# Peptides against a protein of PDB entry 3JWR: the designs that were tried, part 107

Target 1, 323 residues: chain A of PDB entry 3JWR
Amino acid sequence: TRELQSLAAAVVPSAQTLKITDFSFSDFELSDLETALCTIRMFTDLNLVQNFQMKHEVLCRWILSVKKNYRKNVAYHNWRHAFNTAQCMFAALKAGKIQNKLTDLEILALLIAALSHDLDHRGVNNSYIQRSEHPLAQLYCHSIMEHHHFDQCLMILNSPGNQILSGLSIEEYKTTLKIIKQAILATDLALYIKRRGEFFELIRKNQFNLEDPHQKELFLAMLMTACDLSAITKPWPIQQRIAELVATEFFDQGDRERKELNIEPTDLMNREKKNKIPSMQVGFIDAICLQLYEALTHVSEDCFPLLDGCRKNRQKWQALAEQ
Target 2, 298 residues: chain A of PDB entry 3JWR as posed
Amino acid sequence: TRELQSLAAAVVPSAQTLKITDFSFSDFELSDLETALCTIRMFTDLNLVQNFQMKHEVLCRWILSVKKNYRKNVAYHNWRHAFNTAQCMFAALKAGKIQNKLTDLEILALLIAALSHDLDHRGVNNSYIQRSEHPLAQLYCHSIMEHHHFDQCLMILNSPGNQILSGLSIEEYKTTLKIIKQAILATDLALYIKRRGEFFELIRKNQFNLEDPHQKELFLAMLMTACDLSAITKPWPIQQRIAELVATEFWEQGDQVGFIDFVCTQLYEALTHVSEDCFPLLDGCRKNRQKWQALAEQ

## One batch from the design tools (peptide)

Design b1_p29_2 (made by RFdiffusion4)
Fold by OpenDDE base, seed 3:
Structure b1_p29_2 (fold): chain B 323 residues (1-323), chain A 29 residues (1-29)
Amino acid sequence: as target 1 above (323 residues)
Amino acid sequence: SAAEEIEEQVKEAFFARLPTDEEIAAIYS
């Protein structure tokens, strides 16, 4: 009540004041209230509040509900990760000029998806969920957590006082939910790896066309991944801090794999192999990140700061790997 | 079914994490 009242009564600063259009943005110095204010500003400046007739109180409640449905005991996949994903989406839409390439429904869906894409994340990957025979593994065969995240998202959207989509027509609502689902599912890196080749080939051949519905869907998936992984693009001090959070969560999983599953964790999740983090980061950048940000920059040159940040961090990680 | 039970548990846990009307009102005060 106090948090909602404070949020709803608070003057929402400009996007410029909040620096949420900057690709270099960091949330480390922000309070939870300030992150919520930033989120309101994202919805407002993308014209989503006006275009879809969102009530301010409902939006505030929805934001707080989303925030509350991230676990506090998860080192990385928490509200701050979701918030940073959404901020990168906002920056890509505004500063990266992708807004002009998308419909309002697509923008709405992407922002909701970015904020919601890791709801109730447990700090473990799909492989752990499967191997631990977790109840969620009985509900979903593939992309287990991403399906769960979408279900959580849908539950919030349909909860009393949280219905930010109530101003949409039935058809707009269905379309929005479809895009949200696709966007959340796209954050499964296994799906990214499967689909990225088609995207890169379209870019390489200069055949990429956002007017094609399939290519549009493919682009939205790639954009979601680009925002989800955007920590790798941040200024080096920010990148290092986030990498430590990721490592903490992965090591916690590895510790659980040893204790609960009696298995040796992979190097990525092995606390004893902390010294391999720099080389693993270089490998991750080369295998996953660089081509994505290159391709994104090809779609919109104003997204170059993401690519530049990724390249700079690769150099920094490489220098540490050589020590 | 086992699936229905899991879904119910997920729902219960979800609703327990929603902000209360009191928590929301406190932000507007």
Scores: peptide ipSAE 0.038, ipTM 0.668, DockQ to the pose 0.019; fails the geometry check
Fold by OpenDDE base, seed 4:
Formats: sequence, C-alpha cells, structure tokens
Structure b1_p29_2 (fold): chain B 323 residues (1-323), chain A 29 residues (1-29)
Amino acid sequence: as target 1 above (323 residues)
Amino acid sequence: SAAEEIEEQVKEAFFARLPTDEEIAAIYS
C-alpha cells in the first residue's frame, strides 16, 4: 500500500527527537505516521530489530496491521491508547531502567503485547459483553476481550508479510507467545485485582526476586497494568484530556446499556453523573493506581515519575471533587 | 490459591489456542 511504502521509506527520528523516553510523553500532536515512526524507534532502540533479525518492511507492515485492527469509532480504546501503553513500556524499560532486569524475549513480548493488548476493542467492557450475550461471551468465560485481543494479535503475527517473529527459533517463538498471552490477559483489571496482593506482599516483605520465574511472570503482569493505566500518571493537562476520552467511551457504553439492555448504568458509565468524575478518579487512584506505582518504584526507583504523576493528579482531582 | 487457579486457567486457555507444532513448523518452513 502507499502507506506502507511511505512508512518504509521514511527516516525514523531518534528517540530523543521523538521524546518517547519521557514519562510525560503525549501523542496528541502526532500524526498516525509519526506514531508508526515512534513504534519503529521503540523496536530499534530496544535492539529487537537487530537481535531478532526483523526485516524493516515486515515490521512496518506489522505496525500498520496492528494500527488498522484498532477501531476508529472508539473514543479511548483505540490505536492511540495502545501506542501510549507501548510508549510507557518503552519509557519504563529505558528511562525506568527495567530493560536491565528483563531478557530480550521478555522485552520483545511486552512491546508486542502493549501494542496489541486492546486489538479490536469495541468500546465496551467485559461486563457489557457478557450481559449483551455477545458471541465472544460464548467463546470465553473470563477476560473475554483480553482473550479476543490475544487472538487478534496472534492472527496478525501469523499473517503473510507481518511475521516479525520469523527470526526466532521455535522455542523462542513459543516463549514469546506465552509471555504475550500472559501480558495481554494481565490487562484485565479483574485479574490485576486478584494478583496484585501477592506482588505487594513480596515487596512489603522485601522478598521480591526477579530470578524466581513465578515472580518474574507476576512482575511482567504488574508492569503491563502499570503501562495500561499510565494515563493517570501524565501531566495534568494530558490527564484531563484522556479522562474526557475515557468518560466519553464509558458514557457511550452507559447509553447503550440503557437502550439495548434496559438497565440503569453505574455512576462510572452514567452521563448524568458527570459531576462525580473527579471523586471517581480519586477513588480509582486510591483503589487501583497508587500502590501499583509505589511497588513499581520500589522495584526500580527510576520509575518514580509515574508515581509522582499519579500523586499530582490525585491532588488535582481531589481539589475538583471539593468544589 | 486464587492466583494458582488463575494461572492454571490462563495456561489451559493458552495451550488450547497455541498453534500446533505442525502449524509452527509450517510458518518456519
């Protein structure tokens, strides 16, 4: 396609020029082409292109295929969300120095997973999919969308001309797919809530050890969630804008819940409860986000900007909730 | 534990959808 030719022929700017190592990064000013260029730079600067012998054209095609499989009519869970998740992963690996704690296969898997974790997202949560008796709810009992996202990821990876993993051995390929699957499934917030207690307890007891395979897998899951939720850590103007996108998508779901399911939506999904957004954001930060970024910062102190951003946004949301 | 049960479920679901060795071999052939 013309888009592929344009992307493949484009000079990829440095990570410094693109500012993709910054935890404060925003994609709002970037074109779709620039987001693809940023993605190429992430793969290159993580040495994934070199170490796994990726053909530039294949990588470009894969990126465009992933981008294409995000829906344009979804307010938040679109390509830009996946791109920002991947950028946060890149920043955590580079600026947060987590790269030094992981294998190249783990890094490869995490980056692919971050970009792929919401493929074909429909702008509705698993609860809506279940309650609407969507066909996907018949295929999967739990983490319905995350299973679907992984299936989409796998389909793209195996599609002709998109096989960015063709340079891997069979064993490396299997390992990578395993980690991708686990990482995508880890983005189910319900699974995070179930598993985070073990992670926090290991940190609290000073027993956390990345040399333990189970603890490594647990850490990768927590890291994925930290990147997926990283909008909450962004500078306040960016955070507000993203919160508006999230609210838009949630209200669209709530409107569908009223119309299609004949139910009153929860406050989170209820357009009429817009004035509760600040207090709900405070509650979300306290219940879900703060402990995660605290624990991540304990594993790598260079991840502190994520925690600091989360704390600052909590104060801002709290101030709005008191008005 | 609840974590072990989730891990088992994730593993089962994973293995059910993993490409077969034949399918993988076909990709590398």
Scores: peptide ipSAE 0.010, ipTM 0.375, DockQ to the pose 0.040; fails the geometry check
Fold by OpenDDE base, seed 5:
Structure b1_p29_2 (fold): chain B 323 residues (1-323), chain A 29 residues (1-29)
Amino acid sequence: as target 1 above (323 residues)
Amino acid sequence: SAAEEIEEQVKEAFFARLPTDEEIAAIYS
């Protein structure tokens, strides 16, 4: 395609020029081409292109294929969300110095997973998919969408001209796919809630050890969630705008729940309760986000900007909740 | 410190008012 030719021929700017190492990064001003260039830079600067002998054209095609498999009519869970998740992963690996704690295969898997974790998202949650008796709900009992996202990821990775993993041995390939699957499934917030207690306890007891395979897997899951939720850490103007996108998508689901399922939506998805957004955001930060970024900062102090951003946004949301 | 105690009290009071893990899971799952 013309897009592929343009991307493959383009000079990829440095990570510094693209600001993709910044935790404060925003994609709002970036074109689709620029987001693809940023993605190439992430793979390059993580040494993934060189270490796994990726062909430039194949990587470009893969990125475009991933981007194409996000829906444009979804307010939040679109390519830009996946891209921002991957950018946060890149920043955590580089600026947060987590790269030195992980293998090249783990890094490869995490980056692919971050970009792929919401593939073909429909702008509705697992509960809606289940209640609407969607065909996907017949395939999977739990983490319905996350299983679908992984299936889409696998389909793209195995598609002609998109095989960015062709340079891997059979063992490396299997390992990478296992980690990708685990990482994508970890983005189910229900699984995060279930598993986070173990992680926080290990941190609290100073027993956290990345040399333990189980703890490594747990850490990768927590890191994925931290990147997936990273919008809450962004500078306030960026946070507000993203929160509006999230609210838009949730309200669209709520409207569909009323119309299609004849149910009253939860407050989070109820357009009539828009005035509760600030208090709900405070609740979300305290229940889900703060402890995660505290624990992540304990593993790597260079991740502090994520925690600091989360705390600052909590104050801003609290101030709005009190007006 | 008095500041740490207030932070802890605010955290406890807040967590008591937060949706349950099941309620959160239902919203985001």
Scores: peptide ipSAE 0.024, ipTM 0.361, DockQ to the pose 0.052; fails the geometry check
Fold by OpenDDE base, seed 2:
Order: structure tokens, then sequence, then C-alpha cells
Structure b1_p29_2 (fold): chain B 323 residues (1-323), chain A 29 residues (1-29)
């Protein structure tokens, strides 16, 4: 395609020029082409292109294929969300110095997972899929959408001209796919809630050890969630704009719940309760976000900007909730 | 040491504020 030719021929700017190592990064001013260029730079600067012998054209085609398989009519869970998740992962690996704690296969898997974790998202949560008796709810009992996202990821990775993993051995390929699947499934907040207690206890007891395979898997899951939720850590103007996109998608679901399912939506999904957004954001930060970024900062102190951003945004939302 | 005691107090304070499962469920209900 003309888009592929343009991307493959383009000079890729440095990570410094693109500011993709910054935790404060925003994609709002970037074109779709520039987001693809940023993604190429992430693979290159993590040494993934060199270490796994990726062909430049194949990587470009894969990035464009991933981008194409996000829906444009979804307000939040689109390509820009996946791109921002991957950028936060890149910043955590580089600026947060987590790269030195992981293998090249783990880094490869995390970056692919971050870009792929919401593929073909429909702008509705797992609860809606279950209650609407959608065909996907017949295939999977738990983490319905996350299983679907992984299936879409696997489909793209195996598509002609998109095989960025063709340079891997059979064992490396199997390991990478296992980690990708685990990382995508970890973005189900229900799984995060179930598993986070073990992670926090290990940190509290000073027993956390990345050399243990189970603890490594647990850490990768927590890191994926931290990147997926990273909108809450962004500078206030960016965080506000993203919160509006999230609210738009949730209200669209709530409208469908009323119309299609004849149910009253929860406050989070209820367009009539927009005035509750500030207090709900405070509750979300306190219940889900703060402890995660505190724990991540304990593993790597260079991740502190995520925690600091989350704390600052809590104060901003609290001030709005008190008016 | 005084430094170790402060670190332990900070850790205890950090984990003591964790919400219950019911409090978490209330945010998404």
Amino acid sequence: as target 1 above (323 residues)
Amino acid sequence: SAAEEIEEQVKEAFFARLPTDEEIAAIYS
C-alpha cells in the first residue's frame, strides 16, 4: 500500500526528538504516521530489531496491521490507547530502568502485548458482552475480550508479510507467545484485583525476587496494568482530555444498556451523572492506581514520575469534587 | 537504625491504606 511505502521509506527520528522516553508524553499532536514512526523507534531502541533479526518492511507492515485492527468508531479503546500503553512501557523500560531487569524475550513480548492488548475492542466491557449474550461470551467464560484481543494478536503475527517473530527459534517463539498471552490477559482489571495482593505482600515483606519465575510473571502482569492505566499519571491537561474520552465511551455503553438490555447503567456508565466524574476518579485512584504505582516505584525508583503524576491528579480531581 | 525504622513505618503506612474488595467493587458497581 501507499501507506506502507511511505512508512518504510521514512527517516525515523531519535527517541529524544520524539520524546518517547518521557512519562509526560502526549500523542495528541501526532499524526498516524508519526505514531507508527514512534513505534519503530521503540523496537529499534530496545534492540528488538537487531536481536531478533526483524526485516524493516515486515515490522512496518505489522505496525500498520495492528493499527488497522483497532476500531475508529470507539472513543477510547482505539489505536491511540494501545500506542500510549506501549509508549508508557517504553518509558518504564528506558527511563524507569526496568529494561535491565528483564530478558530480551520478555521485553519483546511486553511491547507486542502493549500494542495488541485491546485489538478489535468494541467500546464495551466484559459485563456487557456477557449480558448481551454476544457470541464471544460462548467461547470464553472469563476475560472474554482479553482472550479475543490475544486471538487477534496471534492472527496478525501469523498473517503473510507480518511475521515479525520469524527470526526466533521454536522455543523462543513459544516462550514469547506465552508471555504475550499472559500480559494481554493481565489487562483484565478483575485479574489485577485478584493478583495484586500477592505482589504487594512480597514487596512489604522484602521477599520480592525477579529470579523466581512465578514472581517474574506476576511483575510482568503488574507492569502491564501500570502502563494500561497510565493516563491517570499524565500532566493534568492530558489526563483531563483522556478522562473525557473514557467517559464518552462509558456513556455510550450506558446508553446501549438502557436501549438494548433495558437496564439502568451504573454511575460510571450513566450520562446523567457526569457531575460524579471527579469523585469517581478520586475513588478509582485510591482503590486501583496509587498502590500499584507505589509498588512499581519500590521495584524501580526511576518510575517515581508515574506515582507523582497520579498523586497530583488525585489532588486536582479532589478539588473538583469539593466544588 | 533510625533510617530502617522510618522505611518500615513508611511501608506499613503504605499497605495499611489498601481498600477492601467491597470498596473496590463499589467503584465499579
Scores: peptide ipSAE 0.006, ipTM 0.333, DockQ to the pose 0.032

Design b1_p29_2_s2 (made by RFdiffusion4, then SolubleMPNN; from b1_p29_2, 15 letters changed)
Fold by OpenDDE base, seed 2:
Structure b1_p29_2_s2 (fold): chain B 323 residues (1-323), chain A 29 residues (1-29)
Amino acid sequence: as target 1 above (323 residues)
Amino acid sequence: AEQEAVAQALREAFFGRLPTDEEIESLFS
């Protein structure tokens, strides 16, 4: 395609020029082509292209295929969300100095997972899929959408001309797919809520050890969640704009719940209760986000900008809730 | 206690049924 030719022939700017190492990064001013260029730079600067012998054209095609398999009619869970999740992962690995704590296969898996974790998202949550008796709800008992996202990820990775993992050994390939699956599934906040207590307790007791395979897996899950939720850490103008996109998507679901399921939506998805957004954001930060970024900062102090951003945005939302 | 109450409300709103510990172990084994 013309798009592939343009991307493959383009000069890829440095990470410094693209500012993709910054935790304060925003994609608002970037074209789709520029987001693809940023993604190439992430793979290159993490040494993934060199270490796993990726062909440039294959990587370009894969990136465009991933982007194409996000829906354009979904307000928040689209390519830009996946791209921002991957950028936060890149910043955490580089600026947050987590790269030195992980293997190359783990880094490869995390970056692929971050870009792929919401593939073909329909703009509705797992609860809606279950209640609507969608065919996907018959295939999976829990984490329905996350299983579907992984299935889409696997489909793309195995598609002709998109096989960015072709340079891996059989054992490396199996390991990478396992980590990708676990990382995508970990983005189900239900799993996060169930597992986070163990992680926080290990940190509190100073017993956390990345050399333990179970604790490594737990850390990768927490890191994925931290990147997936990273909009809450952004500078206030960026955070506010993303919160509007999230609210739009949730209200669209609430409207469908009324129309299609004949139920009253929860406050979070109720358009008539938009005035509660500031207080709900404070509650979300306190219940879900703060302890995660505190624990992540304990593992790597260079991740402090994420925690600091989260605290600052809590203050901003609290001020709005008090008006 | 307040954080747990908010977390419970979010769980019910977002996810419906939470997976069991056995289901979680099966996913990450």
Scores: peptide ipSAE 0.214, ipTM 0.794, DockQ to the pose 0.670
Fold by OpenDDE base, seed 4:
Structure b1_p29_2_s2 (fold): chain B 323 residues (1-323), chain A 29 residues (1-29)
Amino acid sequence: as target 1 above (323 residues)
Amino acid sequence: AEQEAVAQALREAFFGRLPTDEEIESLFS
């Protein structure tokens, strides 16, 4: 395609030029092509292209395929969200120095997972999918969309001309897919809520050990969540804009819940209760985000900008809630 | 306690039913 030719022929700027190592990164001013270039740079600078012998054209095609399989009519859970999740992962690996704690296969899996974790997202949560009796709800009892996201990821990875993992051994391939699946599933916040206590307790007791396979897996899950939620850590203007996108999508779901399911939406998805957004954001930060970024910062102090950003945004939302 | 109440409300809003411990163990075994 013309798009592929353009991407494959383009000069890929440095990570410094693209600012993709910054936790404060914003994609708002980037074209789709530039987001793809950033993605190439992430793979390159993480040594994934070299170590796994990726063909440039295949990587370009894969990136474009992933991007294509996000819906444009979804306000938040689109390519830009996936891209920002991947960028945060890249920043955490590089600037946060987590790269040194992980294997190349884990890094490969995490980056693929970050880009793929919301593939074909429909702008509605698992509860809506379940209540609407969608066919996917018949296939999966929990984490319905996350299973679907992984299925889409696998489909793309196995598609002709998109096989970025073709340079891997059979064992490496299996390992990578396992980690990708686990990482995508970990983005179900229901799983996060159920598992985070173990992680926090390990940190609190100073018993956290990445050499333990179970703890490694737990850490990868927490890291995925931290990147998926990283909008809450961004500079205030960026945070506000992303919060508006999230609210838009949630309100769209709430509207559909009223129309299609004849139910009253929860406050979070109720357009009529938009004035509660600041207080809900404070609650979200306190209940979900703060402890995660505290724990992550304990694992790697260089991740502090995420925690600091989260704290600053809490103050901003609190101030709005008090008005 | 307050954080847990908010977390519960968020869980209900976002996810509905939480997976069981057995389901989680199965996913990550």
Scores: peptide ipSAE 0.218, ipTM 0.798, DockQ to the pose 0.654
Fold by OpenDDE base, seed 5:
Structure b1_p29_2_s2 (fold): chain B 323 residues (1-323), chain A 29 residues (1-29)
Amino acid sequence: as target 1 above (323 residues)
Amino acid sequence: AEQEAVAQALREAFFGRLPTDEEIESLFS
């Protein structure tokens, strides 16, 4: 395609030029092409292209395929969300110095997972999918959408001309896919809530050890969640705009719940309760976000900007809630 | 207490139920 030709022929700017190592990064002013260029740079600077012998054209095609498999009519869970998740992962790996704690296969898997973790998202949560008796709800009992996202990821990875993992041995390939699956599934906040207690306890007791395979797996899951939720850490103007996108998508679901399921939506998805957004954001930060970024910062102090951003935004939301 | 109440509300809103430990083990085995 013309898009592929343009991407493959383009000079990829440095990570510094693209500012993709910044935790404060925003994609709002970037074109789709620029987001693809950023993605190439992430793979390159993480040494994934060289270490796994990726063909440039294949990588370009894969990126475009991933982007194409996000829906444009979804307010928040679209390519830009996946891209921002991957960018946060990249920043955490580089600026946050987590790269030094992980294997190349783990890094490869995490980056692929971050980009792929919401593939074909429909702008509705697992509860809606289950209650609507969608065919996907018949295949999976829990984490329905995350299973679907992984299935889409696998489909793309195995598609002709998109096989970015062709340079891997069979063992490396199998390992990578396992980590990708685990990482995508970990983005289900239900799983996060179930598992986070173990992680926080290990941190609190100073017993956290990345050499332990189970703890490694747990850490990768927490890292994925931290990147997935990273909008809450962004500078306030960016945070506000993203919160509006999230609210839009949630309200759209709430409207559908009323219309299609004849149910009253929860406050989070109720358009009539828009005035509660600030207080709900404070509650979300306190219940879900703060402890995660505190724990992550304990693992790597260079991740502090995420925690600091989260704290600052909590203050901003609290101030709005008091008005 | 407030954190747990919000966490519970979020769990109910997003997922309806939490996966069992057996389900988690099956996912990550």
Scores: peptide ipSAE 0.219, ipTM 0.798, DockQ to the pose 0.642
Fold by OpenDDE base, seed 1:
Structure b1_p29_2_s2 (fold): chain B 323 residues (1-323), chain A 29 residues (1-29)
Amino acid sequence: as target 1 above (323 residues)
Amino acid sequence: AEQEAVAQALREAFFGRLPTDEEIESLFS
């Protein structure tokens, strides 16, 4: 396609020029082409292109295929969300110095997972899928959408001309797919809530050890969640804009719950309760976000900007809740 | 206690049924 030709022929700017190592990064001013260029830079600067012998054209096609398989009519869970998740992963690996704690296969898997973790998202959560008796709810008992996202990821990876993993050995390929699956599934916040206590306790007791395979797996899951939720850490103007996108998508679900399921939506998804957004954001930060970024900062102190951003936004939301 | 109450409300709103420990172990084995 003309899009592929344009991307493949383009000069890829440096990570510094693109500011993709910044935790404060915003994609608002970027074109779709520029987001693809940023993605190429992430793979290159993480040495993934060289270490796994990726062909430039194949990588470009894969990126465009991933982007194409996000829906444009979904307010938040679209290509820009996946791209921002991957950018936060890149920043955590580079600026946060987590790269030195992981293997090349783990880094490869995490970047692919971050870009792929919401593929074909429909703008509704697992609860809606279950209650609507959607066909996907018959295939999976839990983490329904995350299983679907992984299936889409696997489909793209195996599509002609998109095989960015063709340079891997059979064992490396199997390992990479396992980590991708685990990382995508870990973005189900239900799994996060169930597992985070073990991670926090290991950190609290100073017993956290990345040489332990189970603890490594647990860390990768927590890191994925930290990147997926990273909008809460952004500078306040960016945070506000993203919160509006999230609210729009949640209200759209709430409207569908009323019409299609005859259910009164929760406050979070109720368009008539916009005034509760600030207090709900404070509650979300306290219940879900703060401890995660605190623990991540204990693993790597260079991740502090994420924690600091989260704390600052909590203060801003609290101030709005008091008006 | 307050933090757990908020977490419970979020679980009910977002997730419906939480996976069992056995289901989690199976997913990550």
Scores: peptide ipSAE 0.210, ipTM 0.789, DockQ to the pose 0.668

